# Ledger of designs, part 5: peptides against a protein of PDB entry 3ESW

Target 1, 322 residues: chain A of PDB entry 3ESW
Amino acid sequence: NNIDFDSIAKMLLIKYKDFILSKFKKAAPVENIRFQNLVHTNQFAQGVLGQSQHLCTVYDNPSWHSIVLETLDLDLIYKNVDKEFAKDGHAEGENIYTDYLVKELLRYFKQDFFKWCNKPDCNHCGQNTSENMTPLGSQGPNGEESKFNCGTVEIYKCNRCGNITRFPRYNDPIKLLETRKGRCGEWCNLFTLILKSFGLDVRYVWNREDHVWCEYFSNFLNRWVHVDSCEQSFDQPYIYSINWNKKMSYCIAFGKDGVVDVSKRYILQNELPRDQIKEEDLKFLCQFITKRLRYSLNDDEIYQLACRDEQEQIELIRGKTQ

## One batch from the design tools (peptide; made by RFdiffusion4, then SolubleMPNN)

Design b1_p8_4_s3 (from b1_p8_4, 6 letters changed)
Fold by OpenDDE base, seed 5:
Structure b1_p8_4_s3 (fold): chain B 322 residues (1-322), chain A 8 residues (1-8)
Amino acid sequence: as target 1 above (322 residues)
Amino acid sequence: DILKKILE
C-alpha cells in the first residue's frame, strides 16, 4: 500500500488549520468571566486593556495617513530609499525595499523633521534658548491646548526675560506634525503614525520603565523588527538592556491585530521583578485582547496571523537560550 | 522619560 504521503500531509495541514482557527472563535463564557475579573482586580491588567483600546486602533485612520503623507518630504524620502535600494537591494528581492524605507524614515524623522525637547525654547527670546529655561512644574491644558488631546502642560520660566513658556504634551499626532518636537512619547506616537501611513504593519511597544518604541513587521526578515525613532535604531533590541544597562520588567506591544508581551526580546539582563500580574494571567490577557481584535477577520487572515504569532513565540524562546 | 536623563 503506497502510503500517499502527500495526501496525508495535506490532511494534516487542514486539521492543523482547523485547530488553529478554533482557538480564535468567540470566547467561552468562562473566559469572559476570567477576563472581567482580571481587569477589575488587577491594576496592571486594567492598564494594559486601557492602552490596547487606544493604541491598537488609533493609528488606523486614513485621514491621518493622508495628512502625514502630504506633510513629509516624500520626494526626498523616496530618493534616498531608491538610492540605497539600487546599490544591492535588487539582489535580495523586492521585500527588502520596505526595510530601506523604514531606515530612511528613521533618518529623516530624527535628522530632518523632528526635534528632541528636554526644555522648550523661550517663546520670547527665540531659538536656542532652552538653556535659560527653569521648570516650574506641570498643569492642565488651557482651552486651546485641550483641542489636541493634551493631558499635561510643562511650565518653564526664562531666566533671561522672566517670561513663561508652556510645553504642552500633546497626544494628537497631527498636532505633532506642526510642533515637530517632544520626548519619547511624542516621538514614538508620531513615528508610529508615520510608519502606518506607508501601509506598514506596526506595533507600539510600551515599557513600564518609562520608555516607548515601535516594532515593524519586515517581510524581508519575516519577523518583527525593533524600531526606535529617538535612537534612529533599526533591529537593535539589545540597546536598552545592554547599551543603556536599563532595568526593565515589562515590554508590551500593541498593534491592530494583537497585544503581545515582547519582554523577552528586550529584557536581556537586569530584569526587574515581574510582580504586577501573574505570568499566566498576563498571557491570558494578551491572548484574550488579541482574540477580540481578530473577531472580524476571515479564516485565512486569522490563520496567517496565528502562524506569525507562533513564529514570534519560537523566536522569543530561542533568544533566551542563546 | 529615560532619554531625558541620558541626554541630560
Scores: peptide ipSAE 0.025, ipTM 0.735, DockQ to the pose 0.010
Fold by OpenDDE base, seed 4:
Structure b1_p8_4_s3 (fold): chain B 322 residues (1-322), chain A 8 residues (1-8)
Amino acid sequence: as target 1 above (322 residues)
Amino acid sequence: DILKKILE
């Protein structure tokens, strides 16, 4: 009996696809109960859910994408991308072009577009007066600030003129296109939107230890790539653990197609206790939210994303062989 | 903000 290995392989591939797709079927009642119990009893789980409800969908706004593209100096950006792309001897049409685009967007954003705001300049004294600013604390937004999803306003007094300067922590990324200043939150928020506006696959990464950054899915590298707008950093996931010697416990990535624990990519040393949730419950939570985010996708889309997820999980387990 | 702490 000549075993038709090709037929067997095809059959196995079909069965494998069906098996993968079966994991993304509507949640069983028991899974729903587990999910509800988890988010109601575990504060960390509730926090992850809350973040997912915002971060997974907020950047998928075509009107915002248009506003971003109209605001950026696209001529400068593409001129620089084309220059660097040509310099490295790449041919037109290579998938690596998007990596050059992201690198230029990092450069442009940090050097030309956005400003780090440790302390605001004095509204009265003008530019380069932040050194004269003393923090007085934080308060709620006023009526105007509230229009731009402001949760907190930092208050500063000028030591020179005595005037009060407000630093609203805006969460509206369109407002950030105007203000063009902030800290890691504002940087990551607007930069995530910028990357999305170019049609890129992007995730927002939240670190429990008060930092945030992005991941971009590089078609050239065929993986998720670390992107930090604050650091003008591309594919340097080690910068926090190694360069900063930062202690971290959780890094969670939020995207339109899923929520993923990416801690293993970034926590290379100095790991803090992961005591906020059981590992099995966190895994369940991320999978459950991811499943919900994919409910409207077709079988082919689900399968392609599942393959990507599997590749990422393998990467995270094996560690990057540098 | 940790970047604040690194830059200070």
Scores: peptide ipSAE 0.023, ipTM 0.726, DockQ to the pose 0.010
Fold by OpenDDE base, seed 1:
Structure b1_p8_4_s3 (fold): chain B 322 residues (1-322), chain A 8 residues (1-8)
Amino acid sequence: as target 1 above (322 residues)
Amino acid sequence: DILKKILE
């Protein structure tokens, strides 16, 4: 009997797909129990879950996307993207255009749109007066500030005029389109929304050691790409560990399709103790949340995302981004 | 804020 190798290959592919899809079926009772016990007993796990409940879905808001696109200077952005794209010609294909778009958005955001704010300017004395500002501490939001998802307001006194200036730490990214200033939190929050507004696959990366950035899935590079709006940085995951000599323990990426421990991409040296959760429990947690986020997806979408997940895991293990 | 610590 001539072995039909083509039939066998097709059968193996079907079985492999079925196997992959089986991992994303509704969680078994034992998995639910494990998850519940983990988030109730481990504070870090509870924190990751809490962040996922916000960060994985908040940016998937069509009304926000419209407001962003109406606020940005799209003519300038696309003019610059077209200019840079034209230099390389069409030899690299159309997918590279999106990389140029993200690079221009980084430039535009840092150079033209948003401002870093260590201390606010004095509301009375005007621009370039932050040097005269003394921190008095932090307090809760007032009635107006509370409308824009503000948890904390930093209070400053002007040494020149004696007036008080409030720096509310807004979490509403639409309010940030108005204020156009902040620190890494505000920068990353609004920039994540901006990238999402262009229909890009984006993740919010939380670092336990008080920094945040983005990842963008490049169709050209066929991988997740480091994106830091504060640094105008594209595909430079090493900047924290190497350039900054930063010590870090955890980097967790939050996207609409999953939660992923991306620590291996960014923690290249000076690793702090990973003592907040067992590694197996963190892996389980991220997989469990990811599984829940994908419950509404069809089999083809689940399979494609699972293939991306596997490629990313291979990349993270090998420590190769290129 | 980490950027503050690096620039100092």
Scores: peptide ipSAE 0.023, ipTM 0.722, DockQ to the pose 0.010
Fold by OpenDDE base, seed 3:
Structure b1_p8_4_s3 (fold): chain B 322 residues (1-322), chain A 8 residues (1-8)
Amino acid sequence: as target 1 above (322 residues)
Amino acid sequence: DILKKILE
């Protein structure tokens, strides 16, 4: 009796796929109860849920993508990408081209497009007058500022002319295409949208210790890649823990297809206490939200994403990104 | 480096 090993292998693959898909079916009543109890009793869990409700979907806006692409100097960007791609002798259409695109977008955004704003320039005295600005505090937005999802406005007085300058902290990334300035929040917000506008798989990474950045899924590298627009950084997850000697507790990635604790990628030393939630509860929370985000996907999409998730988990356990 | 800019 010739054992048809090919038939057995096919059957095992089908059973394995069915098993994986079974994990993404609607949550059992017990899981729903656990989720509800967790978000009602744990402030950190509530915060993660609240962020997921915004960050996982807000950037999937085709109208915004069109506005972004119309605003950027695409001719300059693609000229530079093509130039760098050609230097390495790669064939046209290879997945590595997208990595060059992201690297150029980092360059373009930091060098040509957006500005870091510690203090605004004086509206009366003009450019390069930020050194004369004294912070007076923060207030709510006025009627015009409120149109652009502004929660807070920083107020500054010019030491030279005495006039008041407002620095609205806009959360509308389309308004940021106009203002072209901000801090890490504005940088990451707009840059996440920019990457999404090129059809890329992007996650927004929130760090509890007051920083934010992106991850891009590189088809060439077949993994999530660290991307920080503020630092013009590509694939340098160590910059916070090592270069900055930053102490951190949590890094959570928010994408259209899932929420993932990526702390192990970025927290290499100087780990702060992870005391905001039990590790098992955080794992459950991220998995539960991820499952909900995938409810509308077909079986093949769910299976492919599950395979990608397992690869990422293996990477995070091994601590080897290289 | 953002941290260097905040500390300066």
Scores: peptide ipSAE 0.025, ipTM 0.729, DockQ to the pose 0.010

Design b1_p8_4_s4 (from b1_p8_4, 4 letters changed)
Fold by OpenDDE base, seed 1:
Structure b1_p8_4_s4 (fold): chain B 322 residues (1-322), chain A 8 residues (1-8)
Amino acid sequence: as target 1 above (322 residues)
Amino acid sequence: SFLEKILE
């Protein structure tokens, strides 16, 4: 009567998989009540839910992906990626190619494609005239601007010619392919779409303290990688806390497959009070939204994502990316 | 998963 340990291990693995899958079944009535009460009573929770309803799904648009790929200089991009990839002699394997692609997209976007706009140039005087612009305030969009999901328009007067220049804060990333300018919001919005258009797993990271960036899931590194288009930064999650000495309270990642509190990846020092929501309630909220986003997935997809989630949580607890 | 790695 020798104990078949291999058989026991297989049975335990099956039971474990079933247990994991059970967590992603339709929410119980008690969980729905808890969720509803939380989003109705806690403003931060309501904000996270509102952001998830947009950011988790908006970039999964095939028509937008086509427009992006038609707009970018793909020949230049792939030429540069191929050049960098050839330098390592393929020693690290084929999966590293996507890391080179993301690094080139960061370079291309910042150096060749998009522009930072603190103040707009004067529409009448032309390029490099932003120093002559005086802010007059903000107003609602006009009829034309409203076509491109614009909530706010910044108004500037030229000190030289006296003309008014409008700087619409467009939320339509396709319009940003035309305007080619903005601040961190416009940069992150369009760059998230660009990465998605290449078929990459991407999350939009919202920081409560007025910054936004991306995360890309590297198959080579087998983890989520920090990506900031404004900084042309790849895998430097420490730049905000350490280099900028920025004070932060919350960093929330929004992707098609889930919402995750990634604060531990980025808040390494100068942590502000996390007093907007109870930690248990935030954890519950993120898990609940994630569960809803995965309702249409099959058991294999759910299990693979759950395994990825587990590895990320271990990484976040240890504070170790390598 | 963590459990899978322990059982391997």
Scores: peptide ipSAE 0.024, ipTM 0.570, DockQ to the pose 0.169
Fold by OpenDDE base, seed 2:
Structure b1_p8_4_s4 (fold): chain B 322 residues (1-322), chain A 8 residues (1-8)
Amino acid sequence: as target 1 above (322 residues)
Amino acid sequence: SFLEKILE
């Protein structure tokens, strides 16, 4: 009997798909209990869950996407993308063009659109007066600031005029389209929304050691790509560990389709103790949240994402881009 | 933030 290898291959593929899909079925009662116990007993787990409840969904707002696209200079952006695309002589394709788009958005955002704010300028003395500002501490938002999801307001006194300047730390990215200033939190928040507004697959990366950045899924490179708006950086995951010599313990990526420990991509040296949670519990937590985020997806979407997850895990283990 | 410290 001639073994029909094609038939066998098809059957194996079906069985493999079914196996993968079986992992994304509703959680067993024991997994739910484990999850509940973990988030109630471990502060780090509670923090990851809390962040996921916000960061995984907040940027999937079509109304916000429209406001972003109406606010950006799209003519300038696409003109620059087209210009850079033409220089490298690449064949036309959505995949590579999107990498150029992200690179231009990084340039545009840092150079033309948003401003770093270590200290605010004095509201009374005007521009370039931040050097005269003394921090007085932080307080809660006033009634106006509270309208824009403001958790804290930094208070500064001008050494020249004596007036108080408020620096609200807005979490509403639409308000940031108006203020156009902030630190890494505001930069990453608004830039994540900007990338999402172009229909891109984007994750928000939280580092425990007080930094945040993005990842973009490049269809051209077929992987998650480091993107830092503060640094105008594309595909330079080493900048924190190597260039900054930063010590880090955890980097967690939050996206609409999952939560992933991406520490291995960014922590290349000077690793701090990972003592906030057991490694097995962190892995379980990220997988459990990811599973919940995918409950409404169809089998094909689940399978494609599972394949992407597997490739990312291989990349993270190897420490090499495929 | 750490970034603020390195930019100062």
Scores: peptide ipSAE 0.009, ipTM 0.576, DockQ to the pose 0.010; fails the geometry check
Fold by OpenDDE base, seed 4:
Structure b1_p8_4_s4 (fold): chain B 322 residues (1-322), chain A 8 residues (1-8)
Amino acid sequence: as target 1 above (322 residues)
Amino acid sequence: SFLEKILE
């Protein structure tokens, strides 16, 4: 009788796997048509697609990872991680070590490495002169700035010396390793790359209401964890809605393995109208892009990711009921 | 800080 139950369980598992895998097969012609129509007719959908084409893959660059690891003070980082890890009495090799690493990277990045830039310092007057800077507006990048994927340059005039200082908004994260300053965009961009450089599973979260952050997949917690480099925040998804009282409509996570609407994790109150796209169309879009990102994966990888997706969806549903 | 972001 026990052999029969094990056989049935195996058969059910096989059928379940086959069912899951069937969802990730090549898109049917009708799905392709729906996708094409959606991205051509809906600006929000087009934006999500455009972001996915960049954010889902750009950080998977081994050359960049090497440059990051060569630039960071790894000795300091690991010294601090080891110190905090040892204080809590954990054994070496536990999955929780990566959580300590991410927490230290948050500390290191905010306290030691990167700087918030409301206004730049005057290039002529030197350090701590940002108070003397008046914004004049924005311009396109010059020939040098254009080499580092710069879309916009903010222009400031020094009230003391009258000189112009340029603050290029670089999108090249390697250039940000040099400049070591920016706002939420630069912070999140470089910090996402930093986390990826340690071999971590990371998503870039875009909020429509002008903020960005990361999610890290904790093997210890077995879930996606909110990570905001600007706030030195780990596992505090409520900070925007509750602490900031921020009004938000959409939070979309972009990772190498998928695009996910994570709005339910972060929008706890003060929800703005979700009027940019139909909910069904957004769900379809994210699933369609996710499916494309997984086309090269084997059946086992697809199944494992699908299980992770299911757990996340359950979490996101339960979080609203808590 | 949050305040710095609101002032942007």
Scores: peptide ipSAE 0.015, ipTM 0.539, DockQ to the pose 0.010
Fold by OpenDDE base, seed 3:
Structure b1_p8_4_s4 (fold): chain B 322 residues (1-322), chain A 8 residues (1-8)
Amino acid sequence: as target 1 above (322 residues)
Amino acid sequence: SFLEKILE
């Protein structure tokens, strides 16, 4: 009785695929009830849902991608990528090229394109006058500022000339291509769009303790890679917990294909209490939103993403990012 | 998947 092991293996793979796919079918009525109750009773859950409704889809805008690519110095970027790629002895067509691209985009964005704005320069006195600026508080946007998804405007008075300078906190990333300044929110917002404009798989990572960054899925490394535009950082998830000694409770990644608790990647020490939601409820919430985001995908896409998710979960459990 | 690697 020659046991056809190949036939058995194929049958097992089919059954396994079917099992995985069954998890991404329409939520059972009980799961819908659990979800509704959770988002209505838990403020943190409501916040995660609200963020997912924006961050998971907003960057998938082809018109924005075109505007970004038209605005960036692509000749300079690719020249630098090609130079570094060749210097390290890589051949054309290697998946590692994309990692070099992301590293150059980090360099270009921080060094050549965007500016950190702790305080604005005085509109009257000109450049390098931020030291003379005193914060007066914040107010709502005016009629012009409101056109660019501006919720808050910081107001500053110049100690030298007495004039008022407005620093609008724009959420429209296209406006940020013009203003080219901001804090972590503006940096991460525009940089996420930039990475997306190159056709990359990118997630927006929200930290509850007032920081934000990106993750890029490296095909070369076959994992999600930490990317922080503010720090020009690639694959350094430890910088917050170790280098900054930052205390953190939650890091949630938002992408087109899912919402994932990535806290274990970034919270290596100084963990704050995770008391905003039950761990089981957070896991359920992220999985539920992820299922909804994948609802329109075909079975092969769902299966591939599920395999990727499993690998990420194993990585997060093992604490081995390398 | 882990299963695919074992069956390979």
Scores: peptide ipSAE 0.024, ipTM 0.593, DockQ to the pose 0.171

Design b1_p8_5_s1 (from b1_p8_5, 4 letters changed)
Fold by OpenDDE base, seed 2:
Structure b1_p8_5_s1 (fold): chain B 322 residues (1-322), chain A 8 residues (1-8)
Amino acid sequence: as target 1 above (322 residues)
Amino acid sequence: SFLEKILK
């Protein structure tokens, strides 16, 4: 009996797909109970859930994408991308072109578009007066600031003129297209939206130790790529642990299709205690939220994303980009 | 909100 290896391979592939898809079926009652208990009893879990409810969906807004694309200098951006793409003569076409696009968006955003704001300039004295600003603390937003999803306003007094300058910490990324200034939160928030507006697969990465950045899924590299708008950094996940010598405990990535613990990508040394949640419970939580985010997807989409998840997990275990 | 505090 000639073993039809092709038929067997096809059957194995079908069974494998069915097995993968079975993992993304509706959660069992026991999993729902575990999830509810976890988010009600563990503050870190509740935080991750709360972040996922915002960060996984907020950037999937077509109206915002249109406003972004209308605001950016697309002619300059694409001119620069085309110029850099032409230098290397890559045959990979659209896949490598997208990496050049992200690199140019990093350049454009940092150099031409957005500004770092450690302290605001004095509203009365004008530009380059931040050195004269003394922090007085923080307060709630006024009626105008509240329109733009502002929870906190930093208050500064000018040492020169004595006037008060308000620095609202806006969470509305459309308002950030106007203000064009902030710290890592505002940078990452708006830059995540910018990348999404180009139709890219993007995640928002939250670090417990007060930093945030992006990941972009490169079709050329076939993996998630570190992207930090503040640092104009592409594919340099080591910058925090090695260059900054930063101590870190958790890095969690939030995207439309999932929540992933990416700590192993970024925490290369100086690891802080991971004592906020049990590792098994964090893994369960991320998987459970990811499963919920995928409930409306078809079987092919679920399967493709599951393959990406497996590849990423292998990469994270190996600590080496393939 | 909790969400406003995490976007530092």
Scores: peptide ipSAE 0.016, ipTM 0.493, DockQ to the pose 0.011
Fold by OpenDDE base, seed 3:
Structure b1_p8_5_s1 (fold): chain B 322 residues (1-322), chain A 8 residues (1-8)
Amino acid sequence: as target 1 above (322 residues)
Amino acid sequence: SFLEKILK
């Protein structure tokens, strides 16, 4: 009796695929009720849902990608990528090229393109006058500022000339291509769009303790890679907990294909109480939103993403990012 | 948070 091991293996793979796919079918009525109750009763859950409705889809805009690519110095970027890629002895066609691209985009964005704005320069006195600026508070946008998804405008008075300078906190990333300044929010917002414009798989990571960054899925490393545009940082998830000694409770990643609690990647020490939601409810919430985001995908796409998710979960449990 | 500002 020659056991056809190949036939058995194929049958097992089919059954396994079917089992995985069954987890991504329409939510049972009980799961829908649980979800509705959770988002209506838990403010943190409601926040995560609200963030997912924006961050998971907003960057998948082909018109924005075109505007970004037209705005960046692509000749400089690719020249630098090619130079560093060749210097390290890599051959054309290697998946590692994309990692070099992301590293150059980090360099280009921080050094050549975007500016950190703690305080704005005085509109009257000109460049390098931020030291003379006194904050007066914040107000709503004017008619022009409101066109660019501006929720808040910071107001500053110049101690030298007495004039008022407005610093609108724009959420429109296309407007940020013009203004080219901001804090972590503006940096991460525009940089997420930039990475997406190169056709990369990118997640927006929200930290409850007022920081935000990106993750890029490296095909070379076969994992999600920490990317912080503010720090020009690639694959340094430890910088917050270790280098900054930052206390954190939650890090949630938002991408087109899912919402994932990535806290274990970034919270290595100084963990704050995770008291905003039950761990089981957060896990359920992220899985439920992820299922909804994948509802239009075919079975092969769902299966591939599920395999990737499983690998990430194993990574997060092992604490081995390397 | 920046995201709380986007959600409002």
Scores: peptide ipSAE 0.005, ipTM 0.480, DockQ to the pose 0.011
Fold by OpenDDE base, seed 4:
Structure b1_p8_5_s1 (fold): chain B 322 residues (1-322), chain A 8 residues (1-8)
Amino acid sequence: as target 1 above (322 residues)
Amino acid sequence: SFLEKILK
């Protein structure tokens, strides 16, 4: 009798795997038509697609990872990780070590490495002169700034010396390793690359209401963990809705393996109207892009990711009921 | 998966 139940369980598991894999097969012609119509008719959908084409793959660059690891003070980082890890009495090799690493990277990045830039310092007057800077507006990049994927340059005049200081908003994260300053966009961009450089599974989270952060997949916690480099925050998804009382409509996570609406994790109160796209169309869009990102993966990889997706969806549903 | 946890 026990042999029969094990056989049935195995058969059910095989059928379940086949069912999951069937969802990730090449898109049907009707799905392609729906996708094309959606991205051509809905601006929000077009924006999500455009972001996915960049954010899902740009950080998977081994050359960039090497440059990052050569630039960071790895000796300091690992010394601090080892110190905190040892204090809590953990054994070497535990999956929790990566959580300590991410926490130290948050500390290191905010305290030692990167600077928040409300206004730049005056190029002529030197350090700690940002208080003397008056914004004049924004311009397009010059020929040099354009080499580093710069879309906009903020222009400031020094009230003390009258000189103009340019603050280029670089999107090249390697250039940010040099400049070491910015706002949430630059912070999240470079920090996403830093986490990826340590071989971590990371997503870039875009909030429609002008904020961005990361998610890291903790093998110890077996879930996606909120990570905000600007806030030195680990596993505090509530900070925006509760602590900041921020009003939000959409949070979309972009990773190498998929695009996911994570709004339910972060929008706990003060939800703004979700009027940019139909919910069914957003769900379809994210699934369609995710399916495309997984086309080169084998059946085992697809199945493992689908299991992770299922767990995340369960988490996102339960989180609203607590 | 949730299903794998139920079937184990």
Scores: peptide ipSAE 0.028, ipTM 0.621, DockQ to the pose 0.157
Fold by OpenDDE base, seed 1:
Structure b1_p8_5_s1 (fold): chain B 322 residues (1-322), chain A 8 residues (1-8)
Amino acid sequence: as target 1 above (322 residues)
Amino acid sequence: SFLEKILK
């Protein structure tokens, strides 16, 4: 009896696909109960859920993508991308073009488009007057500011002219296309939308220790790549732990197709206690939210994403971001 | 998948 190894391999692949797909079927009643209990009893879990409800879906807005593309200097961007791509002589294939695009978007955003705002300039005295600004505190938005999803407004007084300048912390990324200034939150918010507007696979990474950045899925590198708009950084996940010597406990990535604990990619040293949730419960939470985000996808899409998830988990375990 | 790589 010649064992048809090819037939056995095909059957094993089918069974494996079915097994993978079974993990993404509708949650069992026991899983729903576990999820509900977790988000009602654990504040960190509730926070992750709340963030996922916004960050996983808000950037998938075609009208916003159009506004972004109409606002950016696309001619300049593509001219620079083409120039850098031409230097490699196409030896690395066409997929590397998107890496050059992301690198140029980082340059363009930091150098030409957006501004870091520690303190605002005085509205009366004009540009480069932030040194004259004294913080008076924070307050709620006025009627105009409230139109742009503003939760907090920082208030400053000019030491020269005595006028008050308001610095609204806008969460509407379309308003940020107008204001073109902010801190890490505004930078990451708008830059995430910019990357999404080019049709890229992007995740928003939240760090518990008051920083945020992006990840981009490179088809050339076949992995998630660290992207920080504030630092004009591409594929440098070590900058926080090593260069900044930052202490961190949690890094959670939020994308349209899932929520992933990416702490192992960024927390290389100086790890703070992970005491906000049990590790098993965090793993369950991320998987449960990811499962819900994929409910409308077909079997092929689910399988492809599951394969990508497995590759990422192997990468995170091996510590091979290189 | 890891299994697809082993079975090729």
Scores: peptide ipSAE 0.029, ipTM 0.563, DockQ to the pose 0.168

